# Ledger of designs, part 97: peptides against a protein of PDB entry 4PN1

Target 1, 261 residues: chain A of PDB entry 4PN1
Amino acid sequence: KIEMNFLNKPIVPDTTKVISNFLTHYLITEPVEHVEIEAKLGTLIDLETQNRFEFPVMNETILNPEFNLRTRFESDMTASEHKYLNEFLNQAFRDSQKPGRLPFAYKHTKQVDLFYETEDNSRDKIRVSKNQSDNQVLACVKKRRVADLFLYCPNDAFDIRISISDELPVSMPSGNQQPSLTRLKDRVGYVHQEIKIDLTKTTQNDPVYDTTERHELEVEFGNIADLRDRAQKAKDGMEAPLFRRVQLFMDNVRILRREHS

## One batch from the design tools (peptide; made by RFdiffusion4, then SolubleMPNN)

Design b1_p17_7_s3 (from b1_p17_7, 11 letters changed)
Fold by OpenDDE base, seed 2:
Structure b1_p17_7_s3 (fold): chain B 261 residues (1-261), chain A 17 residues (1-17)
Amino acid sequence: as target 1 above (261 residues)
Amino acid sequence: SPVTDLEALEKKYTEKN
């Protein structure tokens, strides 16, 4: 007979608690109305050295946002890394189709994002997303970054940024307005247990600079309503459902950030 | 292209998901 521990009860890792509390704050305490919650793979860059940040820790560590560590986060990877992750996820997709598994869903989306200045010259631009094939409007939003939580992962290929954003639906820009910026997004999305994993190739044409490409991987909570419900329960004293959901999310992130070509 | 591999996958599994 084996027990979990000397209490024979589940114990929640501190990382899970910290992230859960972070999410609860922006879901319940100071609720973001149109919340998007995602984790991006990337690299914490030390602004002083311009190299990957070095912190005196030996494992996954949530950085305290109250401290200015003089870092920036680069949510980019090489084309080869992106290809590897694509192949990895393709294999995971195939394996999940086998009997006894919960299957991935897959979707390929090609969209163009058009950015417009606001009439009030607000910092946040209006983003109109259209399907590249038929120019159907997919979304028109004003996105605001609300908060970030950074995880330094010294043993893995990537560090992590968990972001809370507000995607406010807004009216379409006037027909006489021209976009200030255009981005092409080629996205492949994998969904497993309502956790969305997206590989995105972004192409941006800059009139001053050459066309730039970015390769990103993001993991998103696919069911915000359920997550909000879990967070509310947590505030009411029942934390387990939220912890389980956050654990699932983070385990998927952990799998991905360990993979490298 | 990584995208081309995914297109093949999409074609194969469109009806399964």
Scores: peptide ipSAE 0.030, ipTM 0.636, DockQ to the pose 0.015
Fold by OpenDDE base, seed 4:
Structure b1_p17_7_s3 (fold): chain B 261 residues (1-261), chain A 17 residues (1-17)
Amino acid sequence: as target 1 above (261 residues)
Amino acid sequence: SPVTDLEALEKKYTEKN
């Protein structure tokens, strides 16, 4: 007979604990009301070299946010990488439709995001998202970035930023306001076990600068209420449900960040 | 576009299942 370890019980990786604690803080301790929790694939860039930062570690490592590492996170990838991930997820979708598997759900969304300045000229802009086909309003929010947790992944194609955001629903801007920025988003969304994986091509037309295109992949917790419940249970001494959910999330992230063309 | 639409594929598998 084979046992998992000398206790014959599951062991929780330290990464899972650290991330779980991070999430618990913003779910329970200092709760963000309209919280969005996502991981983006990208690259930690050394501000001095403008190349990917090199940390003296050999595996996935959560960076301590208390240290200013003089890095920026570029949540972008090449078109070829993005295409490869799209094909990879398409195959994963197909495979999940087979008997004995839990199927992916899929959604394709083409939207336009209109950004409006606030009266106080705050950094947080009002974003109005509309469906490109019928111009119906999908959302009107003021999004605030609350916290980030960075994972340096030396063995993988991408580093990871886990972000806590507050997406506050707000009233539509007045009709006399013009958007300061417009972005077109072509997004395909894959959902598996309430984990959302979005591939997004963003096109931005700037009147001053040339049209820019970005390619992003994000992984999001699709059921915040459940996650919050799990986090509360963790605070109450039952950590296992939260750990399991975080591990699921991170395993999906790990799969994706390893894929490259 | 590097983003491909799976709508047709989704429909096929949804109907199959």
Scores: peptide ipSAE 0.012, ipTM 0.442, DockQ to the pose 0.014
Fold by OpenDDE base, seed 1:
Structure b1_p17_7_s3 (fold): chain B 261 residues (1-261), chain A 17 residues (1-17)
Amino acid sequence: as target 1 above (261 residues)
Amino acid sequence: SPVTDLEALEKKYTEKN
């Protein structure tokens, strides 16, 4: 018989605890009402060198937000990397359809996002999302980035930004308002155990600049209500359910950030 | 487009899940 350790009990990695506490703050302590929690794959860029940030660590490390490391996060990847991840996820999807596995769900969405300025000149723009096929409104929200947590991943292809956002549903802009920006999004979504994995190609046409295209991969908690319940339990002294959910989320992120062409 | 190429996969398996 083999035991897990000298206590014969599960041990929670420090990374899981730190992330769990971060999430609990914005779920319970200072709750965001319409919270979105996602991790994006990308690159931490050193503002001085404009190269990938280098930190004296040898593995996945949560950066302390109290320190200004003079970095920016680029939530983008090459078309080749994006294609590779797509193929990888397609294979994962196929494998999950086999007996004895929990299956992925899959959805392809093509939408246009129209951004409108607010009357109060708020920094937060109103985003109207429409389905490209029938022009039906999918959402009308004012999104605010509340907090970020950055993970430096020196051994992997990508670094990670975990973001807390507030997506406030708002009324449609008046018919006389014109969008300040239009973006086309081609998104494929994979859902496994209520964790959403989205591959998105975003195209932006600028009248002055060349058309820009971005390739993004994001991992999102698909069941916020469940996550909030788990966070509340954690505040009440039962941390295990939250830790398990965060561990699942992070393991999916870890799988993805290791994959590259 | 890598994203567009997944449409065939969706059609095949969406009803199964």
Scores: peptide ipSAE 0.031, ipTM 0.672, DockQ to the pose 0.015
Fold by OpenDDE base, seed 5:
Structure b1_p17_7_s3 (fold): chain B 261 residues (1-261), chain A 17 residues (1-17)
Amino acid sequence: as target 1 above (261 residues)
Amino acid sequence: SPVTDLEALEKKYTEKN
């Protein structure tokens, strides 16, 4: 007979607790109304060296936001890395369609994002997203970044940024306004157990800067209402449902950040 | 290419559902 530990009970990793508390703050304590919660794969860059940051730890570590480590986060990867992850997720999709598995859902979207200045000249711009095929408006929002949590992952290809954002629905800009920025997005989305995984190729034409291309992978909580319910239960003393959901989310992130070409 | 593979995958998924 085998037992899990000397208490013979499941134990929750500290990382799960820390992330759960972070999410609970912006779901319940100081709630963001139109909250988006996502993790992006990327690289923590040391501003002094312009190379990947090196911290004296040997495993996945949440960085304390109270300390300025003189870093920036680059949410990008090479085309070859992006291709590899695309092939990896395609195979995962195929395997999940087999009997006895929970299937992935899949969607391919090509869209254009148009950014507009607000009348009050606020820093947050209005984003209008349109489908490239029929020019249908998909969304019109004012997105505000509320908070970030960074994970340094020395053993993996990528570091992680978990972001809390507020996506406020707003009215369409007036017909006389010109966009300040246009972004083309080719996005493939995979959904498994209400966790969204998006691979996005972004092309941006800036009137001041040269055309830039980015390759991004993001993991998002697809059911915010359920997550908020779990967070409320956690505040009321029942933490297990929230911990299970956060652990599922992080395990998916961990799978992806370990894969590279 | 990955794009071609994605289009093929989408087609198969759409046909299955």
Scores: peptide ipSAE 0.035, ipTM 0.648, DockQ to the pose 0.014

Design b1_p17_7_s4 (from b1_p17_7, 8 letters changed)
Fold by OpenDDE base, seed 1:
Structure b1_p17_7_s4 (fold): chain B 261 residues (1-261), chain A 17 residues (1-17)
Amino acid sequence: as target 1 above (261 residues)
Amino acid sequence: SPVTDLEALEKKFEALN
């Protein structure tokens, strides 16, 4: 018989603990009401060099937000990388349909996002999302970025930003109000075990600049209520359910960030 | 497009198999 370790008990990696604590804070301790929790693939850019950030570590590392590392995060990738990930996820989808597997769900959405200024001139904009096919309103929210964790991943194609956001539902802007910005989004979404993986192509027309296109991959917790329940249990001394969920989430992220064209 | 509709891809795949 083989045991896990000299205690014969599961051990939780530090990464899982740190992320779990981070999530618990914004789920339970100082709860965000309409919380969205997502990880985006991208690149940590060194502001001094404008190249990918270099840090003296050899593996996945959560950067300490207490230190100003003079970095920015670019949540973008090349079209070829995006295509590769799309093909990869398509294959994963197909494989998951086999007997004995938990299947992916899939959804393709094309939407337009209209951004509006607020009357109080707050930093947060109102976003109205509409379906491109029938112009039906999908959502009207004021989104606020609450907190971020950055993972430097020197061995992988991408670094990771885990973000906590508040998506406050708000009333539609008045009919006389014009959008300050319009974005087209072409999104394919894959859902596996209530974890959402979205590939999004965003097109934005700028009156001054040429049309810009972004290619993003995001991984989101699809069941916030469950996650909040797990976080509460963790606060109450039962950490295992939260750790397992965070581990699952991060393993999916790790799979994706290793893929490259 | 970098974003490919899976349904369209599946139809192509089924045709090949």
Scores: peptide ipSAE 0.009, ipTM 0.460, DockQ to the pose 0.012
Fold by OpenDDE base, seed 4:
Structure b1_p17_7_s4 (fold): chain B 261 residues (1-261), chain A 17 residues (1-17)
Amino acid sequence: as target 1 above (261 residues)
Amino acid sequence: SPVTDLEALEKKFEALN
């Protein structure tokens, strides 16, 4: 007979606890009303060297946000890496359709994001997303980045940024207002157990990255209401449901960040 | 790089399930 450990009970990895607490804060403690929670694959770049930062750790490590590490997070990847991930997810999709598995859902979206300045020239821009095929408005939001949590992953191709954002639905900009930025997005979305995985090719004039095209992979909690419920239960002393959900999310992220061309 | 459109494949699998 084999037991899990000397208590014969599941043990929660510290990473799961830290992330769970982070999420709980913005779900329950100081709740973000229209919260989006996503993890992006990318690279922590040392601002001085412009290379990937090298932290003195040997495995996945959540960085303490209290420290200014003089890094930036680049959510871009090479076209080859992006292609590989696309192929990988395609295979995962196919495999999930087999009997006994929970299937992926798939959606391909080509959209245009139009960014508009606010009247007060606030940091947060209004983003209008439209379907490229018929110009149907998909969303009109004012997105605010609330918090980030960075994971340095020395053994994997990518580091991770978990972001809390507030996507406030807002009215469409006035018809006379011109967008300050236009972004084309070619996105394939894979959903498994309400975890959304998006591969996105973005085309724009990007002054930050000095590139017209970016390749991104993001993993998002697809059921915020459920997550919030789990977080509330955690605050009430029942942490297991939240931990399980975060563990699932992170395991998916871990799978993806290990895959590269 | 282009992303692979799996719409056709998805529809096929949906029909089988």
Scores: peptide ipSAE 0.006, ipTM 0.377, DockQ to the pose 0.014
Fold by OpenDDE base, seed 5:
Structure b1_p17_7_s4 (fold): chain B 261 residues (1-261), chain A 17 residues (1-17)
Amino acid sequence: as target 1 above (261 residues)
Amino acid sequence: SPVTDLEALEKKFEALN
């Protein structure tokens, strides 16, 4: 007979608990109404050295936000890394279509984001997203970054930023208002068990600077209502459903951050 | 690029849906 441990009960990893608590805060305790929760792959940069941040740890570590480590997060990767991840996810999609598996869903979207200043000169701009092919309005939102949680991953190609954002639906800006910024997005989206994985190539034109291109990979909770329900249950003393969902999310993130060209 | 080698995948996806 084999037992799990000396209590013969499941044990939840500490990382899962910390992230679950972080999410619960912004889902339940101080709830964000139109919450978006995503993890982005990137690099923690030490502002002093301008190199990847070095911390005296040997594994995936959630950085304490109370400590100012003088870092910035670059949510970018090389074109080759992005291509590799695309091929990897394509293969994962194909494999998931086999009998006995839960299939991926797939969607390719090309959109343009138009950013507008608000009348109150708020830091939060209005973003109008349109389909690039037919100019159909997809969304009009005011997005606010609420909180970040950084994971330093010394053994993997990428560090992780988990972000809480508020995407408030708002009315379209006035017809006479010009966008302050235009951004093109070429996005390939994969969905598995309501976890969204997006590969995005972003092109931004600046009148002063040359065109910049960014390659991003993001992992997002696709069912916020379910996640909020799980978080509420956790606050009520039943933590297992939330832990399971966070574990699934983080396992997907861990798979992706380990893959590189 | 997110569009790398998508044609074959898109074809398969359309066939499955």
Scores: peptide ipSAE 0.016, ipTM 0.459, DockQ to the pose 0.014
Fold by OpenDDE base, seed 3:
Structure b1_p17_7_s4 (fold): chain B 261 residues (1-261), chain A 17 residues (1-17)
Amino acid sequence: as target 1 above (261 residues)
Amino acid sequence: SPVTDLEALEKKFEALN
């Protein structure tokens, strides 16, 4: 007979607790009304060396936001890495369609994002997203970044940024306004157990610089209402539901950040 | 050094979820 530990009880990893507390703050304590919570794969860059950040840790580590480590996060990967992840997710999708599994949902979207300046000249821009094929409006939002939590992952191909954003639905800009920026997005979305995984190729034309492409992978909580409910329960003394959901989210992120070409 | 049993980890997962 074996036991889990000397208490023979499950134990929650510290990473799960830290992330859960971070989310609870912006879900319950200082609630963001139209909250988006996502993790992006990328690289923590040391501003002094311009190389990947090096820290004296040997595994996944949440960086303390109270300390300025003089880093930036680059939410990008090579086309080869992006292609590999796409193939990996396609296989995962196929495998999930088998009997006895919970299936992925799949959606492919090609859209154009138009960014408009606000009338008050605020820092936040209005983003209008349209379908490339028929110009149908998909969304019109004003997005504000609220908070970030960075995970340094020395053993994996990617580091992680977990972001809290406020995506406020707003009215369409007036017909007389011209966009300040236009981006083309080719997005492949996978959904499993209400966790969204998006692969996005973004093309941006710059009048000064050559056309640039970005390859991003993001993981998002697809059911914010449920997550908020779990966070509230955690505040009320029952933490297990929140921990389970965060663990699921992070395990998906961990799977993805370990995969590379 | 301590060794973690894989079966114990699996059981932990099932218990948490």
Scores: peptide ipSAE 0.000, ipTM 0.291, DockQ to the pose 0.038

Design b1_p17_8_s1 (from b1_p17_8, 7 letters changed)
Fold by OpenDDE base, seed 3:
Structure b1_p17_8_s1 (fold): chain B 261 residues (1-261), chain A 17 residues (1-17)
Amino acid sequence: as target 1 above (261 residues)
Amino acid sequence: IKEILDSVAPYFESLVK
């Protein structure tokens, strides 16, 4: 006979609690109206050394946002790493179609993003996303980053940035307005249990510099209404539903950040 | 499903010709 611990009950990792509280703040306490919550894989760079950040910890660690650690986050990865993750997710998709599993959904989108200046010359730009093949408008939004939470992961290939954004739907820019920037995106999206995993290759042309290419992987909560409901319950004293959802999200992130070529 | 996935998402193609 064996038991999990001396209480014979599961316990919640401290990381789950910290992230849950962070999310609850922007879902319930100071609610963001059109909230997007995503985690990006990348690298914390030490601004002094220009190398990967080194902190005196030995495992996954949430960095305290109250401290300026003089770091920047680079969400880019190599083409080789990106290719490996694509192959990995393709295999995961195939395996999930087997009997007894919950299946992935899949979507491949090639789009162009057009960025427009606002009439009031605000810092936030309007982004119009169009399907590359038929020029159909997919979205028109004004996105603002509200908050970030960084996870330093010394044992894994990637560090993590969890971001809270406000993605406000807005009307299309006037027909006489020209875009200030254009980006091409090739995005492969995987959805499992309402958690979205996107691999994105972005190409941007600059008139002065050569074409730049970026490779990104992001994990997003696909059901914000459900997440907000869980966060409200947590504030009311029932934390388990929120913890379970955050744990699911983080486990997916942990799987992905450990994979590399 | 395997064949569909392999054809749709083998890896990202170049966005620049």
Scores: peptide ipSAE 0.016, ipTM 0.521, DockQ to the pose 0.013
Fold by OpenDDE base, seed 1:
Structure b1_p17_8_s1 (fold): chain B 261 residues (1-261), chain A 17 residues (1-17)
Amino acid sequence: as target 1 above (261 residues)
Amino acid sequence: IKEILDSVAPYFESLVK
């Protein structure tokens, strides 16, 4: 008989605890009403060198937000990397359809995002998302970035930004308003155990600058209500359900950030 | 406008079209 450790009880990695506490703050302590929680794959860039940030650690490390490390996060990857991840996820989808597995759900969406300035000159723009096929409105929201948590991953292809956002549903802009910005999005979405994985190609046409294309991969908690319930239980002294959910989320992120062309 | 958007819309190989 083998035991897990000398206590014969599960031990929670410190990373899981730190992330769980971060999420609990914005789910329960200072709750964001229309919260979105996602992890994006990208690169921490050193503002001084404009190269990938180098930190004296040997594995996945949550950066302390209290310290200004003079970095920026680029939520982008090469077309080749994005293609590789698409192929990888397609294979994962196929494998999950086999007997004895929990299946992925899959959706392909093409949409246009129209950004509008607010009347009060708020920094937060109104985003109207429409389906490209039938021009139906998918969403009209005012999104605010609330907080970020950065993970430096020296052994992997990508670093991670976990973001807390507030997506407030708002009324459609008046018919006389023109969008300040238009973005085209081609998104393939995978859902497994209520964790959403999206590959998105974004095209932005600038009248002055050349068309820019971004390739993004994001992992999102698909069931916020469940996550909030787990966070509440954690506040009440039962942390295990939250830790398990965060561990699942992070394991999916860890799988993805290791994959590259 | 829709035709213009379709012509410039990003596209990549998907499992299901």
Scores: peptide ipSAE 0.034, ipTM 0.530, DockQ to the pose 0.013
Fold by OpenDDE base, seed 2:
Structure b1_p17_8_s1 (fold): chain B 261 residues (1-261), chain A 17 residues (1-17)
Amino acid sequence: as target 1 above (261 residues)
Amino acid sequence: IKEILDSVAPYFESLVK
């Protein structure tokens, strides 16, 4: 007979609690109305050295946002890394189609994002997303970054940024208005248990600079309503459902950030 | 499941059912 521990009860890792509390704040306490919650793989860069940040820890560590560590986060990877992750996820998809597994869903999306200045010259631009194939409008939003939580992962290929964003639906820009920026997105999306994993190649034409490409991997909570419900329950004293969901999310992130070509 | 290479991102192997 084996027990979990000397109490024979589940125990929640501190990382899960910290992230859960972070999410609860922006879901319930100071709720973001049109919330998007995602984790991006990338690299914490030390602004002083311009190299990957070095912190005196030996494992996954949530950085305290109250401390200015003089870092920036680069949510980019090499094309080869991106290709590897694509192949990895393709295999995971195939394996999940086998009997006894919960299957991935897959979607390939090609979209163009058109950015427009606001009439009030607000800092936030309007983003119109269109499907490249039929030019159908997918979304028209003003996206505001609300909060970030950074995880330094010294043993893995990537560090993690968990971001809370507000995607406010807004009216389409006037027909006579020209976009200030155009961004092409080629995205392959995988969904497993309502956790969305997206590989995105972004191409941006800069009038001053050459065309730039970015390769990103993001993990997103696919069911915000459920997550909000879980967060509310947590505020009401029932934390387990939220912890389980956050644990699932983070385990998927952990799998991905360990992979490298 | 058919894998298709994307023209925009030629290294992408898209899975279509």
Scores: peptide ipSAE 0.020, ipTM 0.555, DockQ to the pose 0.013
Fold by OpenDDE base, seed 5:
Structure b1_p17_8_s1 (fold): chain B 261 residues (1-261), chain A 17 residues (1-17)
Amino acid sequence: as target 1 above (261 residues)
Amino acid sequence: IKEILDSVAPYFESLVK
């Protein structure tokens, strides 16, 4: 007979607790109304060296946001890495369709994002997203970044940024306004157990700088209402449902950040 | 499923005409 530990009870990793507390703050304590919660794969760059940041730790570590480490986060990867992850997720999708598994859902979207200045000249721009095939409006929002939590992952191909954003639905800009920026997005989305995994190829034409292409992978909580309910239960002393959901989310992130071409 | 994914995936050219 095998036991889990000397108490013979499940134990929750400290990483799960820290992330859960971070999420609970912006879900319950100081709630963001139209909250989006996502993790992006990328690289923590040391501003002094312009190379990947090196910290004296040997495993996944949440960086304390109270300390300025003189870093920036690059939410990008190479085309080859992005292609590899696409193939990896395609295989995972196929395998999940087999009997006895929970299936992925899959959606491919080609869209254009149009950014507009607000009448009040606020820093937050209005983003209008349209489907390229039929020009149908998918969304019109004003997105504000609220908070970030960074994970340094020395053993993996990528570091992680977990972001809290507020996506406020707004009315369409007036017909006389020109977009300040246009961005083309080729997005493939996978959904498994209400966790969204998006691979996005972004093309941007800058009048000053040459055309830039970005390759991003993001993991998002697909059911915010459920997550908020779990966070409320955690505040009320029942933490297990929140911990389980955060563990699921982070395990998916961990799988993805370990894969590379 | 493979054929569908190959035809719609960003980095794959459809082998199915």
Scores: peptide ipSAE 0.031, ipTM 0.520, DockQ to the pose 0.012

